Peptides against a protein of PDB entry 7UQJ. Designs and how they scored, part 238

Target 1, 160 residues: chain A of PDB entry 7UQJ
Amino acid sequence: PELYQNFNITPPRGVLFHGPPGTGKTLMARALAASCSSDERKITFFMRKGADILSKWVGEAERQLRLLFEEAKKHQPSIIFFDEIDGLAPVRSSKQEQIHASIVSTLLALMDGMDNRGQVIVIGATNRPDAVDPALRRPGRFDREFYFPLPDVKARFKIL

## One batch from the design tools (peptide; made by RFdiffusion4, then SolubleMPNN)

Design b2_p23_5_s3 (from b2_p23_5, 16 letters changed)
Fold by OpenDDE base, seed 4:
Structure b2_p23_5_s3 (fold): chain B 160 residues (1-160), chain C 160 residues (1-160), chain D 160 residues (1-160), chain A 23 residues (1-23)
Amino acid sequence: as target 1 above (160 residues)
Amino acid sequence: as target 1 above (160 residues)
Amino acid sequence: as target 1 above (160 residues)
Amino acid sequence: MEEEEKLKKLEEERAKKLEEALK
């Protein structure tokens, strides 16, 4: 919150890191958590992987999301990082409709239920921003999107 | 060349990047690929995820590994990066024995079949080095292991 | 080792990581340090911030640089990482001429004084490569320059 | 090469503008 307050930026409820695999999305999220953690203000960093939430918690994924947001709120200031969020919240039109729809609906509700004053930042990382449900990419959710380009291979050629 | 020449280190055929999730293993592998690519010498970077090879190629995973190594050899100098290699090559003692054993056996044979003069480097990344088959961690395979610590805020103080 | 041997690349004495803020320069440097540290060969990682050297050590910055390079040499193989090196080594034409000129001169001398056989790598990170004295960007110093592209600026602006 | 240098310059200029907007 304050980092963004100091910049006169309305704190994002959610930030989407998108870009090719291995562009440092996960690493940036951790670096942000570490850089926003002062000795006075430790940020609690929660990390989950979208595919792991679906695979490990069949039928409890919604509950696990609720618990995650509750823990993040309890331990605020907090960052919730969803790695591979396209695995958690695929576009509703995909054939795995019902299970994904319930999880997406829960995540939407949890993000909408975060008070703007809450010191909880949600970061989603994906290699496929177009595979993320557009409802998650709306204002008040993942309303901010950081593209992580490949380190341009050619920009490195002049380096050698 | 000389950094490692100066280190009198036998060149790894394979490098294991291990450490907690989001410590930059994948990013480092890409950075190494691009740092080793000069205008004169483009490194071809191949990336695969261990779980994706298993899930997408049920019964063809061995063939996909062979093709990957053949392509890497054809387009040398090359880096093969296996993200989440613990998903591809779990410890043989785990109950999913037969399919994993065949894939691990194939990967072992492919790494052993790389001529020491080959310009193919294999990088495996894992969060669980102990979940990787010890046979892959032997000399001539993933014989070098790089720990990616969490950016421990405390390690920042001991490094200052 | 072989990756560089096979690539006939002269080892950089210095590598400049440049690119916009939050592109993972610092994180890459740490990951390189960790990824060059094997169990057999621990790399000692030294991190300094350019602005911190100037601000904390008014009149002793040259001595601090000398001590840093001496410690790095003593504990070789070593990586010296200068974060925000543009703060340490601004272009000589900028009005803060004399103090910066002395520090830059010292850093140049220290980098020139590193024997090519020395197991000390210097990594400089900057958001402003054009603000770094061109003398530091010459062969035998920061002769290799890694661009860390922004995650597409549009994506970052939606986050601001 | 020229397009990549132009892209790099454009990204660096945008980065500088972003850094100025963050100050």
Scores: peptide ipSAE 0.005, ipTM 0.369, DockQ to the pose 0.065; fails the geometry check
Fold by OpenDDE base, seed 5:
Structure b2_p23_5_s3 (fold): chain B 160 residues (1-160), chain C 160 residues (1-160), chain D 160 residues (1-160), chain A 23 residues (1-23)
Amino acid sequence: as target 1 above (160 residues)
Amino acid sequence: as target 1 above (160 residues)
Amino acid sequence: as target 1 above (160 residues)
Amino acid sequence: MEEEEKLKKLEEERAKKLEEALK
């Protein structure tokens, strides 16, 4: 939130962190959440794992998403971090469509319903951006993407 | 490996990274792997997710673990990173004992069978260290633990 | 850099990472550097320790800072990471004012002189943000701060 | 103090390692 306010940039509603596993997506999200919290402006960080929402809240995943967004709104400025968001909103595959479609639809609605002035940022992390429903990657949702490459040993070699 | 050589520390055979989700356990493991790779000494990083080994390799998980350790040995110096290792070797619960006990036994044997001079480090990451079989947390296995705390929300407030 | 380019965000000139020792500030800075390096766009990472610049380059610290920023500019996109920046730019205390004031003034000028379009990000890490000269923490310099909390003391104790 | 130094060393080690990995 403040990260964008200090730049007079409207905070993106959603940011997708993608890249190979263990490239620091979650750590970055937490570091960003930490950094966006001043003494004057405390950021509330909500973390959920996509697969955990599906598995722990079978039949209540939609309600839990709603509650999460309400709680984030209540505790503004807030960051909602979805780890493994591809587990929450996989690309609509023909066979498991209904349950996943419902959760995706709820998440889409919640992201669309965020006031542009809302101090709630949603960060999704995935190892498989192509496994995330393209509807979530549209403007006004996860419209910004950050690639977390492997610390490729070769790419790192140009640094020092 | 080099990190420990520079300190005259015998590299732990296994290191357990534990802490809340999204505290950077996996990033740290990759960063450590990448960091231990010099131009002269490239470290091969093997990453597996505990739940993925169990789910994708039903009935072959033991063989896959053996192959992983052999491949790591072949590509020394190497790091084997088990993400969500609590998914691979949960605490022996009475009801699911046989399948989990077999994988745990294989992992124990593989960790015990690592030559003390082997340039293979095993890093296990978990959000639930108490859900990891205590046998894995003994000396010569995951005998070193690293806690990854939440970036304390309160302490985040002084930054921005 | 890529983190900001993909967002059409002008990269902040400076980011302050602060928090207790061993919280992963340096790791995060390097992980960020690595993550901002794609195959197409390799980021050059310059690391310096604040105390090392003062101690190793007595009387040349200003020149070394200038060279560092020039080199970073030459190798754009670049990250300059100052570890222990409180050692480089301590709060102006009355007694050690002259030498520290000169280095602080040079660093301020270098940060102010960075083109807004420059793909040079400066990350400062400190364990003592209150020991960093407030002039460095102004907009256009280290205008963003990131807190790295202690891993809960109790959970750190199992590591050491 | 010893823990802070150990933590600092661990951070420096992690830093150096990441540095070497970034080289």
Scores: peptide ipSAE 0.005, ipTM 0.399, DockQ to the pose 0.038; fails the geometry check
Fold by OpenDDE base, seed 2:
Parts: C-alpha cells; structure tokens; sequence
Structure b2_p23_5_s3 (fold): chain B 160 residues (1-160), chain C 160 residues (1-160), chain D 160 residues (1-160), chain A 23 residues (1-23)
C-alpha cells in the first residue's frame, strides 16, 4: 500500500507474481509488506495458499475468502498474498467447473468490490500464469503482472 | 560456496533451512546453487517438493528418492533441494507411521550412504522445523540448521 | 557457508551483489548470514550503508571502516554487508576524488589486509556495478560478482 | 522519455524500498 501511495501510483488491486518456483515471489510479497510498513503505519500481511483454501475449506472456501477480505479491509493497510493462486482459481475447465467457478466468481466479486481508495493489495503468486483463470488477470483484478525469472544461473556462476 | 569455505566448516551433507514461509529459503537454495556454479564447474540443481513426492509417487516414493540421489551423484556437484521437507518426512506420529516410516528410512539411508567426499548437498526447507523427523536432524544428515527469520520489520526500519 | 565449501572454491573476501534495486541483494546477504549461523556458531552480521558512512561520518569514515573490520574480525565468523557500496566507493571521478580516494584506499587496504583464513566475508550491494571503483572489483577484494536481474522490467511496469 | 525516466525512478525507488524492505 504505502509503496504505491508514496509513489502517487494507483495501487493495483491485484498483482500477479509469476515465475519459476523459488524465485522469491513470497519473499517479495513479504518484503513489500515490510517496506510499506512504517512505525506510523503498520501493514497487515495475510497469507493464504490457494490449494489450502480449496482443500481445507471444502464448501466454505467462498466464506473464507469473504472473511479474509473483510479482515484485510478491517486491518488496512493490508496485503493479501495468495500463494499458489493457480490452485485457488485454475483456468475454467469443463469437468471441475462448478466448484472452481464459485470460488473464482467469489474472488472476482471481492476484487471488483474493493473500493479503489482501499488500502488492500492482493498479491497472487503462481508458477503457472497460464493456469490462472484469465478473468482474474483483467483490469481491476490482477491487472499487473510481475515476472520473477530464475536468477540466471549463468550470472551467479561468475561468483565462483 | 565461498562464504562457507572461509569458515572452515565441514559442509553438512544436509542443510535444513527453516523459518516462516516466504523468508527466501527456496530462493537462497537456488542462489547458493547458482553461486556455487562456475563456467568450469556447473552445479546441477534438483528441486523436489516434499508433499509432491508423497502424493505423486504413492508406493514409489522410495524408488524416486533413490533415483534422485543417484542422478544427483551422477551430476556432481549437485544440490538436492527438498522444499516443504516436513511434508516428505514428518515427525513420526502413531497413525500414519508405516508409509512415512519407509520414506523417512529411505531418506536417512540415502543421506547416511553419501560419501562425505561427495559433492551432493541436500537442502531441506521447512516452515516447521519441529515437524521434521528428529532422525533427519542428526549429525551426517540435516546436521546444520539455518534460520530464516522474518526480516524483522523493526530491523528493516532501522536501515531506513 | 557449507554449501560453498563443498564446491572447493576459494571464497572471495568480497562478493559484489549487483543488479537493479529491489532484486533481493540485501535479503540475500541477510539470508546468507542467517544461513551461516547455527546454535553452535552464530555469525555476526554487520550492515552499513555506503552513503551513510560518507554522510554520517564526515572525516571519520576511514576510522569507522577500520573499527567495523576490527569488530567483524573480533566477532568471527562475520559478514560485513555494504549496502549501496557505490555510495561508499564510487568510481574515482576528478571532482570529489580526494575524500572518496581516502575511503576507497582504506577499504582496499582493509580487504587486502584480511587473512584469507579469516572468517570475515564482505558483501557489497550496488544497483550500479559500473559506479563501483574498479580497484574494489579486483582479485582478493570484490572478486566475485552476483547479478540480481530485475525480474523483467516490462513485467514490473505492468505492476505500475 | 520523461515518463520512462519517471517510471524508472519510480521503479528504482520502489525497488529501493523493496530492497530496504528486504533488508
């Protein structure tokens, strides 16, 4: 939040961190949270794992998402970090459409329902950006994407 | 490589990276792999997720671990990075003891069977060091532990 | 540390972490420090900001550098992390040459004066490797360089 | 050019803040 406010840049409601596993997506999200937190303005960091929301909250995932966004709104400025977001909102495929469709539609509605003046930033991290429902990658949602390349193995080789 | 050579510390066969999620454990492992690789000496980096080995290879996890260690030995110098190692080798609890016991015993045997002169390093990453089987944390296995603290938000502010 | 010893690579006295800001240079240095610290062997992490040494210690920067290296030597194993090292040791340009020359020469002498068996590692982080005095980038000093690429600049701009 | 330079400065400053946050 503060990082974006300090720059007078309209914070994206959602940022998609994508790249190979272990490129520091989660760390970056925590670092953003910490960098935006001052003694005067603490940022609350909410972390959820996409697959955990589906597996732990079968039939309540929508409620848990609503509660998460309400809690994040209550504790503004806040960051909601969805790790493995492709596990929460996979591309709509015909067979598992209904369960995923409800969760995706809830997440879409929650992101769309965020007031642009709200100090809630949603960060989704994925190793598979193409496995994230394209509806989440539209303007007003995860409308900003950040590629975390593998730190070029070659560039680090020069350290030896 | 170099940071550790300067300390004249016998490299553990296994290193446990522990700390809160998103403290950069996986990134550090990749960074270490890349920083240990030179044009003359490429390090092969093997990444496995603990839960994936259990879930994808039901009944073959032991074989897959053996193959992984054989491949790592073949491609020396190498790093085997187990992400979420607490998912691969949880503390032996009475109820799921048998399946976990076989995988843990296989991993123990593979780590014990590494020649100390071998250029295979095993890195385990966990958010829950107390959820890792204590047998893995013994000398000759994951005998060195690295705490990845949450970058203390307060300590970061003192840097500003 | 140990990951690096296993590769039989002579540790640099100095490692230059370079790359765009926010690529995790400081985090990597802290994570390296934490990853070298065990319950049996705590690593002391000294962090200094290059510009702060110049600005806070006008006329005493050389003394503060000496004290820093003495303290680091006293608390071995230790890491000295210079953040924004280009602010401490800029390329010698004609106008501010004298003050910078003394600090640079002091840092050079301190790095040259480290016994190769010493457990003091110096990490310099910069966003501008070409702004670091080439004398610091010579063998026995910051002789190893680590590039922290920006995750695709274009992808970051999509976060804006 | 000015917007790119502003964006670059903003990225540098964000990235500095991120780096400082990563400290």
Amino acid sequence: as target 1 above (160 residues)
Amino acid sequence: as target 1 above (160 residues)
Amino acid sequence: as target 1 above (160 residues)
Amino acid sequence: MEEEEKLKKLEEERAKKLEEALK
Scores: peptide ipSAE 0.006, ipTM 0.389, DockQ to the pose 0.034; fails the geometry check

Design b2_p23_5_s3 (from b2_p23_5, 16 letters changed)
Fold by OpenDDE base, seed 3:
Structure b2_p23_5_s3 (fold): chain B 160 residues (1-160), chain C 160 residues (1-160), chain D 160 residues (1-160), chain A 23 residues (1-23)
Amino acid sequence: as target 1 above (160 residues)
Amino acid sequence: as target 1 above (160 residues)
Amino acid sequence: as target 1 above (160 residues)
Amino acid sequence: MEEEEKLKKLEEERAKKLEEALK
């Protein structure tokens, strides 16, 4: 809150973590989540893999997304972390099945339906930001993007 | 090799990183790879996802594993990192398809066939160590295991 | 800012990343910096090693710290990352030279002098939190601490 | 299971504050 207010920046509802595999996207999301919880104020962390939502919940993915957002709202302040979001929300323009279009549309509606006053942030992580539907990357959705570079060899040398 | 010799410890061929999703397993593997690379001696880091080896290489997964180990040996010192290894090497005793048994058998053979003098380390990461074939967790394979706990809530409280 | 205000939490000026070498502290700091930069709002990331500030800037370390904080303030929003901060800010109670006391005093003054409205975060990383002057670990300084556990000692040995 | 989920949930709010503090 304070840095956004000090910057006159409305908090984004959604954040896209993008970068090569194993650059710490999921770790960062977890670290951020743990970093924002105090003894007085616990943040609730919801993690889902995009591929798991597709594969485990075939035909119920939309319902599972709705339940996830309802639970996150009920337990606010909350983070919803979608790991491998490119598996959940592939580009709709690809000749991919009607099922993917429904899931993406549900996620869009859920993100758009979040009140800006709601203490729910959605973090999507992907290795392929271009494989994520551009509609998810619009303002009010995953409107802020964070590149997780391969830790440069030089930057890693400095950790040893 | 040298650190293990300095400790009179035989270098393990394989390491299992286990712990909840987003505890930094992949990040650690990358950090370790970079950490062991000097300006004089670069470690080659090979990354594969277990699920990708199954899904992208249906019918050629065994060949892709062989090629990966050959390439790692050619570019030694090397690290082979299998992210989500529970997707690659599910428990053989589960009623899982004959295809999984072949892939697991190939991985076992490749790990067993690594000469201890080879500068190739295999790191498997999983969220579910119990979902990994116990045969992979034997000495000479993934014979050392690392728990990546959820970063303790208390340790994270202190950044926010 | 908004999550801090929504939580009635004053943003910390400083964060201490602590944990054994190669636990990803520097990687996390870089990922955080990258993770807070949008296309519209770039965060400036300043990295210094504590040992480098002492060894390379003998007699000018205080000036270099002042310049660093001034530059970070000028380029806010900014992150100042001190890697190996135990090298910069050794415990004053140790029989260490008067020079170290001056550097630590300068860092304390710079951290205390940061306006809470300033968009400058200071991250210190250390392998030895007990080797850092306790005065730096007080509220308004490195008042928040993150433990980067060793991935279990056994898996670290296996990658080295 | 519930404590791990609660722990997991606590980790998420902290991410937001740090991200917001760093933005």
Scores: peptide ipSAE 0.000, ipTM 0.380, DockQ to the pose 0.077; fails the geometry check

Design b2_p23_5_s4 (from b2_p23_5, 15 letters changed)
Fold by OpenDDE base, seed 4:
Structure b2_p23_5_s4 (fold): chain B 160 residues (1-160), chain C 160 residues (1-160), chain D 160 residues (1-160), chain A 23 residues (1-23)
Amino acid sequence: as target 1 above (160 residues)
Amino acid sequence: as target 1 above (160 residues)
Amino acid sequence: as target 1 above (160 residues)
Amino acid sequence: EEEEKKLKELEEEMAKKREEALK
């Protein structure tokens, strides 16, 4: 509840940050975590890369996801940030389907199992929202999407 | 010596940058490397991810660490930056202990073997300082810790 | 053509961003992509990590590269950004040569096959330009190199 | 030199944006 008020959003279970790579998705997720932290109430921030979970934990990715969500719940208020979530939850129709299927199904179940009264927010970041399994983008999961536009020409000229 | 003066710090062998993910640890490590570089004296910056060394170099991680430190010493003044150092040097009490034990012991020995008169700084970055082996956080190793606070609400509003 | 004008550069097929890790290579590539995007003309930005393509797609890395370039061409104007390109295209003389040889040869062929009249820019980022296969750094490939210097002392004091 | 200077300004502004994002 309080965490969602601090985000100035009606309580999603998950927020999808999408946009071209390096539009500040990862930075914003962290800024949000910070802005919700006070001296009295520290937000615990968990970060995982989708592709890292898939590759590092072959056959244990589901277990690692479960443990991550349990730990996040234990240390609430918390944010789980999945960077490159398209690497963890690719579209089910991809030829690598079977290896991803159980991981995706586990992530779906974990997101569905979150009580919206809890103080756990899940943020997924991707450069390719269309590469994320549509099942994750349904209401009650990553049901809010924030597009991170590319910096404009002025941003470039300030940078250059 | 000169490198440590440029950091405005009494010479640590190692600095631990810790804080929530995306609080600019990696950026700061790089900014420090740059600030110590002049036209006459370029700092050589070595970056490794802890989990990448562990996964890419199974059975050679110790050798790769030794080579990294040798190369850093050869190209001094230099900075060795370990991003996600908790992935390289997890707490010794973790069940994955044996595979990590030799890597951690090698890193400890390499840090202990650095003459503080040398121009090699080691920076470790982590989101989880408590997941870093306490042996690395002792005096003469990562004996300075910099907490990277999360950006405040104002930072968010400037980004939005 | 238009894309290259937007970059204020004579049309390279590829640009190598090199410099110490975290000097903003990835962010610049993204800022460039953004600055070239208008409401009428969105730039499609593809990002891959070299080491990820090498590790995730054992035996399919060549195919994944081909698909990436085809997709980039289909969605032009587009930028293909290879982060840590030294992980994808290590120097051919490295002992890991054979596994990389076909991937590197494929990347070379894909870059050579790009019509400079096309609206696809390839950006490679590395901390170790000398670890990138010299064949990639030849005219008509990554023939422009941008050195990303480390931020100076003033940058540090602004950050501190 | 001018490209290095621009790139330096970029890094400073990026550093500043990250710092502002860190403050």
Scores: peptide ipSAE 0.000, ipTM 0.174, DockQ to the pose 0.025; fails the geometry check
Fold by OpenDDE base, seed 1:
Structure b2_p23_5_s4 (fold): chain B 160 residues (1-160), chain C 160 residues (1-160), chain D 160 residues (1-160), chain A 23 residues (1-23)
Amino acid sequence: as target 1 above (160 residues)
Amino acid sequence: as target 1 above (160 residues)
Amino acid sequence: as target 1 above (160 residues)
Amino acid sequence: EEEEKKLKELEEEMAKKREEALK
């Protein structure tokens, strides 16, 4: 997030971190949040797990998402990090439970409703980018995707 | 550190973490140190910054290095982590201050004086591996080097 | 892994990586696996997610665990990495489903049945170490625990 | 707020563990 303010670049509304399990997606998101937080300018970091939003907030998940985005807007500059976002926004299927369709629709509306001037970045992490609803991966949403490769076999060998 | 004892490999005396600023070198060193320390077998983690050894200990840097290695030996198993080691051991040049030459010589002697049986690992981190004295990068010293790549240019552009 | 071979210490059978979500536990486990794997000596890395073992293998989870440990033994040297191990081995309670008790019992037996000479390391990652069965955290099992800090503000600044 | 508080507590606990590891 720091680099955008330096560059006068309109930050992306959403960033998708994808790659095999344990490639440091969540670490990188947290590292980003803290690297953008100076002593003078603290960035607020909101973290949610996709499956927790579905399981803990049955019937209120849409409201919790709205509140999360409003809190993030209130505490600008801020980062919303969705870990395991494929657990929140699975690919739309005819067999999809109605509850998942409503939550995905709400997240789409929240991503679209983010004013281009808000200092709120949304980061989604997934091990399965193809398990995330393609509507979330369109321009103005998670339109930027980061591949986290497996650390190179050589880059592993020297840590041990 | 666990995997080496399982494998009967003589572990390196020194490991060099290198890569662009902010590729997680310091994080990895700390995570390695933590990753070797059980509740029953605490690994002592000594952290020093290269520039701090030069600036804080003007005229005593060699003594402080010796004390650091002796403390690490006393508190085995231990890790010595030098962050920004290029600030401590710059490449030898004809314009190099005599103080840097003495510190580099002391660090070389300390690395060479480590018995292969000592439970002390030295990790150096640098953003500029070519700014580290080549004598430190030889067998029996920092003979293993880890490249921390920049997250892919695409994987930077979408974080931002 | 380097520290242990230097130390002639029988490496722990299991290592628990714990810390907040996104502190790089899984990245570190993968980096460890590759850091032990030379071009001459490849380490085989087995990865499983705790919840996937419960949900995908209903009634066969114990058999899948046994097969995983046998495959790891067959492909020595090897690492078994359990991501979200709290999803596989929740704390034992009188209200615990019988299926969880059987899986935990099987994992305990497999960890105890590891010969001290086996080149198999088990790494568990969790965001909630207190949600992992205390029996798994005893000597000869996950007897080494690693706290993954939030990367320091400075360590975060360098990852960007 | 609770997650920020836990994050802050964790940063403080880490700062403390770092100070203890530097001693």
Scores: peptide ipSAE 0.000, ipTM 0.240, DockQ to the pose 0.053; fails the geometry check
Fold by OpenDDE base, seed 3:
Structure b2_p23_5_s4 (fold): chain B 160 residues (1-160), chain C 160 residues (1-160), chain D 160 residues (1-160), chain A 23 residues (1-23)
Amino acid sequence: as target 1 above (160 residues)
Amino acid sequence: as target 1 above (160 residues)
Amino acid sequence: as target 1 above (160 residues)
Amino acid sequence: EEEEKKLKELEEEMAKKREEALK
């Protein structure tokens, strides 16, 4: 609380964690959620996977996103963590991905609809920031990006 | 900074990060420090290890703690991160550990002496929250605790 | 094993993770262990702390290292993670540290005794690569090093 | 093997991105 109060930082609506798989993006998001929870004020942590929303809810993904944001707003302070957000919000490249385009548009609208006073933070994690629709990376959305670097390519290849 | 401002949470003087080794406690503390720094306002990050203070400064540990808190206050906004705080402030169990008891008392006094307006946050990390003196876990000290679970094997598989 | 075979990478017997405290070295090691584990093939993750081996097993540290490597070999594929390996294997500087020298020699022998066909990977993490005995950093031992930089101050600013 | 290969490729791509973002 004090750290954030004293730093006069206007909360990002959305934060993009990007970096290699296994760089601790999800771990960091959970740890942030934990870190903001006090005994007096629990932060509700909602975790979803982009690909899971697409695969589980063909034709209902938009509704599930709306419900998620509504639930996060009801249980604020809250963090919505989208793991693998590039699976949910790919770059609008192909004419065949109408389903993806609708989901992206819904997510954009939900992020735009968050008041700056809302105690809801959205964290998106991706391995491919360039695969995330640039519209999501604009001010008022995922306007803050965090690079989770691999230990050098050689590190993972050396451990795996 | 923004997360804590929006949550109207009275800033903890201290935050206890607890969870299994390698759950990213130290990484999170450093990420928090860096995240609260701006180009205009750098957060000074002080890192100490509980066992190092005990081992390096036999009879001076209390003085080193005082100096650390004074330096953190001089360089505010600041974060003091105690890694392995259970090594510095073990549960007051044995009559023989007068040195540990003095260090714990000093840390308690330093945490109690922080003004709620001070731009100094103390983060303690432990793998064993139950090994930390309960007096440190009271309101006004490490009154906020954060569990860093092991990323579920599935969550790690999803991160990597 | 398969991962190393497929990349024509001779598996490092040892990997040194180095970088400032809280850069995610331990987290990465655990994440790697998790990622290499499949439902069919679990990687056994052994975690030890260099200072703990020294402090808990005065006169038995060498035996405990041998047992650890034997257990890792029995439960291969496996990862042995030494956190704070600079605490276990400091630079051979002082004549007074005969205990440390024996432990270093044991660790060298254990790393040299690993067959390239063994599905055992050793990860050492340190905040001070220069404090690790140079003999451990040679080919066939910790011959691969990975720097864990602090997330750029800017990258952290975006999370908080 | 194919999943491990994809994981490694992804790990490599990501570590390149790390080096690039540190530059």
Scores: peptide ipSAE 0.000, ipTM 0.331, DockQ to the pose 0.035; fails the geometry check

Design b2_p23_5_s4 (from b2_p23_5, 15 letters changed)
Fold by OpenDDE base, seed 5:
Structure b2_p23_5_s4 (fold): chain B 160 residues (1-160), chain C 160 residues (1-160), chain D 160 residues (1-160), chain A 23 residues (1-23)
Amino acid sequence: as target 1 above (160 residues)
Amino acid sequence: as target 1 above (160 residues)
Amino acid sequence: as target 1 above (160 residues)
Amino acid sequence: EEEEKKLKELEEEMAKKREEALK
């Protein structure tokens, strides 16, 4: 929220952090959440792992997503961080389509239902952006993408 | 390796990064790997996810661990990073003890078998240090532990 | 730069990383720089230590700052990272005011003189944000702050 | 290369400061 307010930019509803594992996606999300929290404006950071929502809440994943977004709205300004979002919303594969389709549909609806004035930012992190349902990557959802490259030894060398 | 050589510290065989999800454990491991890579001394970074080793290599996990350590030794100086190591070596639970016990035993043997002069560092990351088999947390294995706290929400406030 | 370009956000001129020593401020700055470097868009990262600029370049610190910003502009997109920026721009204390005032004034002018279209990001890191001249923390300068908490001292102790 | 060396030195110094801050 503040990150974008300080820029007079409407916060994107959703941001996708993608890149190889261990490139700092989750740390950056936390650091961003940290940086957006002032003494005057406390950001509440909600973090969930996509696979954990599926595995821990079999059959309740949709309800847990709804509750998460409601809680985030109640505690706005807030950030919802989905780590391994490709585990929550894998590209619709033919074999387990129904359960995944329902969760994806719920997440889509929740992201679409965010009031543009809402101080809720959703950050999805994935190591496999191509494994995230393309419907989530559309405008008004995860429409902004950040690549976290490996600290390429070569790129780090150009830092020096 | 270099990080510890520059300190005249014998590199620990194993380092456990623990803390809440998204505290930058994996980023730190990669950044350490990149940091320890000079033009003269390129570190090879091997990354595996504990749950992926179990799920993808059912019945071959031990062989894959052996191959990983051999490859790391061949490409030394190297870092082996196990993300979600609690997924590889969960605390011995009574019900699935045999499969997990064998993998844990293999990992223990591989860590114990690392020559102290070997430029192979093993980093395990977990969100649940208490879910990691205590045998892995003994001296000569993951005997050094790094806690990655949440960027304290309060401390985030001093940012703004 | 890319972090902000991918967001269609004008990069802030200055970001302050603050928090206790060893909390990963410098690591994050490097990881950010590496992360913002693509194959298509290599970021040049300039790193300076505030105290080193003062100590190594007594009487030339202002010139070195100018050269650093010119070089960063020439090699844009670029990041200028000031480690220990509180050593460069201490809060104006009555006794050594003139030398510090001149360097602070130069840094202020350089940050103010950055074209908003310039792909130069300045990151300052400090362990003592309250020791940084408040003039640097104003909008258009280090107007974004990031707190790096200690990994809980207790958990760091298990490393050692 | 010199910048690499300096940044390596700084990573070393940061690592040293981390280790000192860990002491």
Scores: peptide ipSAE 0.000, ipTM 0.366, DockQ to the pose 0.101; fails the geometry check

